# Peptides against a protein of PDB entry 6TME, part 11

Target 1, 324 residues: chain A of PDB entry 6TME
Amino acid sequence: NRLKRAYIALQAWKKAFYSDPFNTAANWVGPDVCSYKGVFCAPALDDPSVLVVAGIDLNHADIAGYLPPELGLLTDVALFHVNSNRFCGVIPKSLSKLTLMYEFDVSNNRFVGPFPTVALSWPSLKFLDIRYNDFEGKLPPEIFDKDLDAIFLNNNRFESTIPETIGKSTASVVTFAHNKFSGCIPKTIGQMKNLNEIVFIGNNLSGCLPNEIGSLNNVTVFDASSNGFVGSLPSTLSGLANVEQMDFSYNKFTGFVTDNICKLPKLSNFTFSYNFFNGEAQSCVPGSSQEKQFDDTSNCLQNRPNQKSAKECLPVVSRPVDCS
Target 2, 324 residues: chain A of PDB entry 6TME as posed
Amino acid sequence: NRLKRAYIALQAWKKAFYSDPFNTAANWVGPDVCSYKGVFCAPALDDPSVLVVAGIDLNHADIFGYLPPELGLLTDVALFHVNSNRFCGVIPKSLSKLTLMYEFDVSNNRFVGPFPTVALSWPSLKFLDIRYNDFEGKLPPEIFDKDLDAIFLNNNRFESTIPETIGKSTASVVTFAHNKFSGCIPKTIGQMKNLNEIVFIGNNLSGCLPNEIGSLNNVTVFDASSNGFVGSLPSTLSGLANVEQMDFSYNKFTGFVTDNICKLPKLSNFTFSYNFFNGEAQSCVPGSSQEKQFDDTSNCLQNRPNQKSAKECLPVVSRPVDCS

## One batch from the design tools (peptide; made by RFdiffusion4, then SolubleMPNN)

Design b2_p25_6_s3
Fold by OpenDDE base, seed 3:
Structure b2_p25_6_s3 (fold): chain B 324 residues (1-324), chain A 25 residues (1-25)
Amino acid sequence: as target 1 above (324 residues)
Amino acid sequence: SEELKKLEEERKKKMKEKVKELLSE
């Protein structure tokens, strides 16, 4: 019964392939779906005597096509990996029937439309990778209410603000990079108790960095580069006891880069280039440490190479944004 | 960009292993 439903689903999917360069679905013939390439069966959780389709792995198959609604018949699937294909269209809402979904990876495809809200319906989802697609619109705040270990959203077309619910996330890795997010980073960010890596690269984020970033004690990577952030770096950044990689480059930051930041105990790389900083501590100077790498290029620093002209600096440095 | 990609791939690998373990039970 379950395998029959799986057969229907997989045959519908095969029919939805426009191109299969590696003939991945060549053996997708007959009722024995467990023999299909990229299809993995396991004993059902509710009845170990019943074999079910538990996983799909079509990673790197370069398949062009779409996801048909019949995929909703794969009700026992916990692992769905179709990374690095050319699938297009939208994620079918019928996938809501896949209540065992644990890892969902549709990254590096041609998916379009709004955030796939069907992912929010999966109670056991731990890993969501939708990066390198063309998803657009607002990020639903409910994504951060889920107990996810990782959230990869980078390289899409997401717009609007980052939801304040981000503080509820239990994810260790969150990527917002290369979208169209705008507004400020929510102050609730400091509540992300399990956060190790967060990346905001290449958005339209603005305003002052929230002081609450300094509460991210477990963060090892913090990248806010290529945005429109203003003001001084929060003094609370001295609380980032485990940060190794920190990047604030390509923003509109002003003020002084302090010893308290540059002397962070685990800091190995700190890039603050392409801003409007008008001073830095000696500990921030590139080459001052063998253990740390710094980049202060293209700021408003005196007596440093490769800085902005006075003409470029004066309008910004003379009118610093007060974040207090 | 390269560092981001590396980190993402590492996390993905770990998660895959976890899921595989779960499915093997």
Scores: peptide ipSAE 0.025, ipTM 0.646, DockQ to the pose 0.047
Fold by OpenDDE base, seed 2:
Structure b2_p25_6_s3 (fold): chain B 324 residues (1-324), chain A 25 residues (1-25)
Amino acid sequence: as target 1 above (324 residues)
Amino acid sequence: SEELKKLEEERKKKMKEKVKELLSE
């Protein structure tokens, strides 16, 4: 009996709660699991006459505890939303039995350990949110082979380089922000045909931006701020026909910010502050447009306010990195 | 199905909100 297995799983989970400040699991009593708060039942896909647990939603419950291995008995679950809790430990490998997993949101918890590779075992997964946790180590390259709509990785402890397989991703949204990623952005990034929003904020990324970024025709948000990028902005950025928000602030970029970038047709906000740019086109000057917002603060620009001193600029500007 | 379309629209909204949250930090 599927509901009996679900009962075993849910009772094991209730036992794994250390704190339930809103008494969310107070009604988790008895065999009628479909009446449990945050448990949602639906007809089984293989037999519409059978009711199964199809979803869990414990978002914002502030529950402290862990995920016990018995959760692997919830084999009919397609939606697993447990964000904004205080769950700790690792994601159980027994969740590999949840072959219908479609949306997995464990964001804003206290999960630790390596990337939860069990997520790679779910053939139908479309949405992965593991942001605001303590996941660490390398990102498995295989994550980008999955047909995901979104990959939220931000605010973790991930290290190493971004896998070159990123170009295989069909995701419209990918966040790397606030991790410890290092190295260059892979040139394969330009192959992300469905990409709308990508965020690299606050990592240890370095090197030159790949020219292939200009192939991201559908991108509306591109944020690479607070990294160690060097060299000039790629001229191919003129190809970003749909970019609305672009941020390169807090890097080590040099060279000239061109008209071709600042005149992008959908550009509404372009921040390139806190770099070492030594020139900008008139179209890039803050206040030059009513429709576009620019920030050129703390560069090496002449005749602009709030720029770096000659002493700070000269050592960097005199030794530009060649990205060719 | 209309139900699937609604779910997809809700997901897209959630995704946009999550990015907005990140960018507001």
Scores: peptide ipSAE 0.405, ipTM 0.863, DockQ to the pose 0.901
Fold by OpenDDE base, seed 4:
Structure b2_p25_6_s3 (fold): chain B 324 residues (1-324), chain A 25 residues (1-25)
Amino acid sequence: as target 1 above (324 residues)
Amino acid sequence: SEELKKLEEERKKKMKEKVKELLSE
């Protein structure tokens, strides 16, 4: 009996709560699990005459606790939303039994340990949100082999390099922000055919930007700010026909910011402040356009306000990194 | 950024709604 299994799982979970400040689980009593607050039932896909637990939504419940292994008994769950709680520990490997998982959101919790590899076992997963946790270690390259629409990894403790498999991703949104990623952005990034938004903010990424970024024709948001990138901006960035928001601030970029970048047809905001750029086209100057916003603060630009001193600029500008 | 947060929330909402619709059909 599927509902009996669900009852066992949900009662085990209730027992795993340390705090339920909104009494969310107060009505989690008795065998009628479909009446439980935050539990959603639907007809089973394999038998429409059978009612099953198809979804969990405990978003913003501020529940403290952990995810017990008995949650693996919720085999019909396709929607699992438990964001903005205080759940701790690891994601149970028993969740591999939830083969219908479609959308998995455990964001804004206190989860720890390595990347929850159980997410890789779900063949139908389309949405993965694990942001604002304490997940650590390497990102498994297999994550990008999955047919995900969105991958939210930001605000964790992930380290090492971004996998080369990123080019295989079909995701429209990927966030790496506020982790400990290092190394270069893989050249395979240009193969992300469905990419609209990608965010690298606040990592330890370095090296030159790959020219292949210019192949991201569908990108509307590209943020690489607060890293250790060097060299000139790739000339191929002129290919970003749909980019609206672009941020390269707080890096170590050098060279000239060209018209071809600043005149991108959909560009609304372009921030390249806090670098070592030694020149910019007139089209890049803040205030040069009514439709576009630019920030050139704290570079090595001549005749512009709020620039770095010659003393700060000379050692860097005189030794440009060759990205060729 | 606030814009990113908004975008994420909007997409999340849309996906959640889509899942609910799929489950109801």
Scores: peptide ipSAE 0.020, ipTM 0.613, DockQ to the pose 0.048; fails the geometry check
Fold by OpenDDE base, seed 1:
Structure b2_p25_6_s3 (fold): chain B 324 residues (1-324), chain A 25 residues (1-25)
Amino acid sequence: as target 1 above (324 residues)
Amino acid sequence: SEELKKLEEERKKKMKEKVKELLSE
């Protein structure tokens, strides 16, 4: 009996709660699991006459606890949304039995350990949100082999390089922000055919930006701020026909910010502050456009306000990094 | 076999949509 298995799982989970401040699980009593708050049932795919637990929504419940291995008994769950809680520990490997998993959201919790590789075992997964946790270590390259619509990894403790497999991703939104990623952005990034939004904010990324970024024709948001990038902006950025928001602030970029970048047709906000740019086109000057916002603060620009001192600029500008 | 697979995928899609609706309530 599938509902009996679900009952065992849900009762084990209730027992794993340390705190339930909103008494979310107060009605988690008895065999009628479909009446449980945050538990949603639907007809089984293999037998429409059988009701199964198809979804969990415990978002914003502020529940403290852990995920017990008995959750692996919820084999019919396609949606698992438990964001904004205080769940701790690791994601159970037993969740590999949830072969129908479609959306997995454990964001804004206290999960620890390596990347939850169990997520890679779900053949139908489309949405993965593990942001705002304490996941650590290397990102498995295989994550980008998944046919995901969105990949939220931001605000964790991930380290090492971004896998070159990123180019295989079909995701429209990918967030790396506020981790400990290092190294260069892979050149394969230009192969992300469905990419609309990508954020690298607040990592230890370095090197030159790959020219292949200019191949991201569908990208609307590109944020690489607060890293250690060097060199000039790729001239190929002129190919970003749909970019609306672009941020390169708080890096070590040098060179000239070109007219071709600042005149991008959909560009609404371009922030390149806190770098070492030594020139900009007139079209890049803040206030030059009514339709576009620019920030050139704290660069090495001549005849612009709020720039770095010559003492700060000279050592960097005189030794430009060649990205060719 | 291919047709059956297609039907199963369609059913899966419908179920997922329904579950999404339930979760949005």
Scores: peptide ipSAE 0.029, ipTM 0.617, DockQ to the pose 0.053

Design b2_p25_7_s1
Fold by OpenDDE base, seed 3:
Structure b2_p25_7_s1 (fold): chain B 324 residues (1-324), chain A 25 residues (1-25)
Amino acid sequence: as target 1 above (324 residues)
Amino acid sequence: SSELEKRLEEYKKKRYEEAKQKFLE
């Protein structure tokens, strides 16, 4: 029966624990898996008279161990939340049998290896959090073909380019921060119709920002800080009617920061420090508004404090990158 | 960055609670 399979899986997992500081699995004894701490049962979707393991919540348990292949026996699990532990190794391919997976949170662990492609096999997946791990290699383009509401990838070791399929994503929140992504932001980004928050912080992204960013009408947070972006800010950024937080700091941007950007109607914080901007509109000057915060530190601006030296500015400003 | 993380955690928490009500007893 389903609970017997769950028992086998959970006992195998308990054996895979190297350390359980809070004795979370202390009561993981006997066939009554629904009484196990962090295990939640519900009526099966196909037969309401049958009780099944529908969820796992081991968040903040500080458990050291790995995920054994026997977890693939938890075929009724829709919620898998095991963040803030010390689980290591790889995500088992056997989890492909968990066809009801709805939310998968393995964030803040010690997982390694490539992107867990098993997540792509879950047809009903809506939330994916794999942040704060050591996942590496390329991001599979197929991740954005999934109907995910949120995609948290930050603080890993992902490399290569961001897939052009990003424009197919229906996610409202996407984080790429603190990886090793390189290349340009795909022009298809403007097709992300449901996007509210996107974060690119601390990657190796480069090139010009695509004009299509200005099509992100629902975006409230856009952070592209700490990359290698060049050229001028796209004039189409004036289309970001709902942006509240915008950060372009720590890049190699040049040109003029325009009124059309700084006067965005919902803009509350705009950071463009540590670039090579050679001019800004009066509306962009820090302290010019009580409702908006600006940071123009360490640019090539005239008559502003804390700017780069002429020696630092001239080589870059004299050779502007044409993004047209 | 800290404020962003806070918002993300709040989003996650809200979503998780909604999901629990849907799938769990």
Scores: peptide ipSAE 0.300, ipTM 0.862, DockQ to the pose 0.863
Fold by OpenDDE base, seed 1:
Formats: structure tokens, C-alpha cells, sequence
Structure b2_p25_7_s1 (fold): chain B 324 residues (1-324), chain A 25 residues (1-25)
């Protein structure tokens, strides 16, 4: 009986709660699991006459505890949303039995360990949110082979390079922000055909930006701020026909910021502050447009306010990195 | 079956949209 299995799972989970400040699980009593707060039942896809647990929503419950292996008994769950809790430990491998998993949101918890590879086992997964946790180690390349619509990885402890398989991703939104990623952005990034928003903020990424970024015709948000990028901005960025928000601040970029970038047709905000740019086109100057906002603060620009000293600029500007 | 699938898809879509909004905040 599917509901009996669900009962076992949910009771095991309740026992795994260390604190339930809102008494969310107070009504988690008895076999009628469909009445449990945060538990959603629906007719089974394979048999409409059978009621099954199809979803969990414990968002914002501030529950302290862990995910017990018995959660693998929730085999009919397609939606698992437990964000904004204090769940700790690892994501159980037993969740591989949840073959209908479509949306998995464990964001804003205290999960630790490597990337939860169990997420790769779900054939129908479309949304993955593991942000605001303590996941660590390398990102599995296979994550981008999944037909995901969104991949939220930000605010974790992921390290190493971004996998080259990123170009295979069908995701519209991908966040890498506030991790420990290093190395270059893969050139394969230009192959992300559905990409709308990508965020690299606050990593240890370095090297030159790949020219292939300019192939991201559908991108509306591109944020690479707070990294160690060097060299000039790729001239191919003129291809970002739909970019609205672009941020390259807090890097080590050099060279000239061109008209072709600042005149992008949909560009609303372009921040390139806290770099070593030694020139900018008039179209890039803050206040030059009423429709666009620019920030050129703390560069090596002549005749602009709030720039770096010659002492800070000369050692970097005199040694431009060739990205060709 | 078709009605169930439709309801599930609508629910999934709603949850997905809510998740996207959280990202934008």
C-alpha cells in the first residue's frame, strides 16, 4: 500500500525533527497522511483510483533535523520543497526511488557533503534548487546533461572548475554565485541555447572571458562580478542582443570598454566598476544615457571621478593580458 | 488521466514560477 509506505516515511521524518518551532508536524498523527500539513496527495499517474503522496511543501518551517533514509518510501513524490529550514546532514541516496521527482528544492538549509548525486538519478527532474547550503567539492559534469529548466547552486562551498558540459545545458537560469569555483569559464558556454540568466558572482574564476559568450543571444542577465577575470572584454559581447543586466565589477579587466557593448539594444544596467579599464567610449560614461545606467567607478580611466591611483593602475595597465 | 496530468502540470508550473521569483529577489 503506497499510503502505508508514505506513513512510515513521514513518521520517520517526524522522529528526525530536532525542533519544529511552528508545530508544522503537530497534526502528523495517524494513517491519514493526506491530512498532514505540508503533504499533498493526488491520484496516482499509473492508477487514478489510487491516492498517493505527490508533493511535500515544508517551506519556511524553520524545522531542525535531518532527512532519514525512509523518505525513499515516498516513491510517488514529484514535488519536494523544504526550503528555509534547518535540515542538516546529507541528502539520502534512498531518494533515488523517487523516480517522478520533478522539482527538488532544499535551498536555505544546512546540508553538507558533496553534490547530491541522487538528483542525477531522477529522469524527469526539471528544477533543482540546492542554494544556501554547505555542499562542497566538485560539481558533477552530468548535471548539465540533465534536461533542467533551472539550476540554482549559489551560496555553497563548491570548488574546482565549472564543467565543460555546461554547454549541453538546456536551463534558462543557472546560478554559480558565492561558491569557490576556479579556472576559466568554459568556451562551451556559448552553446547554452536556452540560457536567459547566468550568475557567476563571488567565485575565484579567472582567465579571459571566452568569446563564445557573445553567442548567448537570449541572455538577459549576465553577472560575472567579484572574480579574478583578466584581459579585455570580448568584442563578441556585441552579440548579446537581449542583455539587460550586465555586471563585470570587481575583477581585473583591462583595456577599452567599447561602444558596441554599451550600445547594446536592451542594455539597462552595465556595471564595470572596480577593474583596470583604461578607456571607455562616450556611450559607456555614467549619465550619458537616460535609459541606461553605467558604473565606471574605480578603474584606470582618465578624466573620470573615483578612479584608481596611477600607482595602482600602472603595474596592471602596462602589462595587458592578451586573450587572443 | 488527462485531467490529472493537466492539474499536475499546472501545479508544477506554479511552483516553478514561484521559485524563479525567489531567484529574482
Amino acid sequence: as target 1 above (324 residues)
Amino acid sequence: SSELEKRLEEYKKKRYEEAKQKFLE
Scores: peptide ipSAE 0.115, ipTM 0.673, DockQ to the pose 0.118
Fold by OpenDDE base, seed 2:
Structure b2_p25_7_s1 (fold): chain B 324 residues (1-324), chain A 25 residues (1-25)
Amino acid sequence: as target 1 above (324 residues)
Amino acid sequence: SSELEKRLEEYKKKRYEEAKQKFLE
């Protein structure tokens, strides 16, 4: 009986709670698991006459505890949302049995260890949110081979390079922000045909931006701020026909910010502050447009306010990195 | 960061409601 298995799983989970400040699991008593707070039942996909646990929603419950291996008995769960709790430990490998997993949100918890590779075993997964945890190590390349719509990885402890497989991703939104990623952005990034938003904020990324970024025709948000990028902005950025928000601030970029970038048709905000740019087109000057906002603060620009000193600029500007 | 979080939450909310309708209704 599927509901009996669900009962075993949910009772094991209740036992794994260290704290339930809102008494969310107070009604988790007896065999009627479909009445449990945060447990949702639906007709089984293979037999509509059978009721199964299809979803879990414990969002904002502030529950402290861990995920026990018995959760692998919830084989009919397609939606798993446990956002904003205090769950710790690792994601159980037994969750590989949840072959119907469609959305997995464990964000804002205290999970640790490597990337939860069990997520790669779910053939129907479309949404993955593991942000605001303590996941560490390398991002597995296989994550981008999945037919995911969104990948939220921000605010973790991921290290190493971004996999070259990123170009295979069908995701519309990808966040890498506030990790420890290093190396260059892969040239394959330009192959992300469905990409709308990508965020690299606050990593250890370096090197030149790949020219292939200009192939991201559907991108509306591109944020590469707070990294170690060098060289000039790629001229191919003029191809970003739909970009609205663009941020390159807090890097080591040099060269000239061109008119063809600042005149992008849908550009509403372009921040390139805290770099070493030595020139900008008139269209890039803050206040030059009523429709566009620019920030050129703390560069090496002549005749602009709030720029770096000649002493700070000269060592960098005199030795530009050639990205060609 | 705050603007990013707002966008992400809006995205999630929309998807979640659609998914609930698909799987739970």
Scores: peptide ipSAE 0.271, ipTM 0.847, DockQ to the pose 0.853
Fold by OpenDDE base, seed 5:
Structure b2_p25_7_s1 (fold): chain B 324 residues (1-324), chain A 25 residues (1-25)
Amino acid sequence: as target 1 above (324 residues)
Amino acid sequence: SSELEKRLEEYKKKRYEEAKQKFLE
């Protein structure tokens, strides 16, 4: 019986709670699991006459505990949302049995260990949110081979390079922000045909930006701020016909910020502050447009306020990195 | 950033409502 298996799983999970400050699991008593707070039953997809546990929602419950292996018995769960708790440990490998997993949100918890590779085993997964945890190590290349709509990885401890397989991703939103990623952005990024938003904020990324970024015609948000990028902005950025928010602040960029970038038709906010740019077009000057907001603070620009000193600029500007 | 989180939460919320209709109704 599917509900009997669910009962075993949910009772094991209740036992794995160290603290339940809102008494969320107080009614998790008896065989009627469909009455449990945060447990949602629905007709099974394979047999509408059978009631199964199809969803878990424990969002904002502030529960401390871990995920026991018995959760693998919840084989009918398609929606798993446990956002904003204090769950710790690792994601159980037994969750590979949840073959209907569609959305997996474990964000804002205390999970540790490597990337939860069990997520790669779910054939129907469309949404993955593991942000605001303590996941570490390298990102498996296979994550981008999956037909995901969104991948939220920000605010973890991921390190190493971004996989070249990123170009295979069908995701519209991808966040890498506030990790420890290093190396260059892969040139394959331009192949992300469905990409709308990509965020690299606050990593250890370096090198030149790939020209292939200009192929991201559907991108509305591109944020590469707070990294170690060098060289000039790619001229191909003029191809970002739909970009609204663009941020390159807090890097080591040099060269000239061109009209072709600042006059992008949908651009509403362009921040390129805290770099080593030595020139900008008139269209890039803050206050030059009523429709666009610019920030050129702390560069090497002449006749602009709040710029770096000549002493800070000269060593970098005199030795520009050639990205060709 | 606060703006990033706002966008992500809005995306998640919209998607979750659609998913609930698909799997829970």
Scores: peptide ipSAE 0.582, ipTM 0.950, DockQ to the pose 0.859

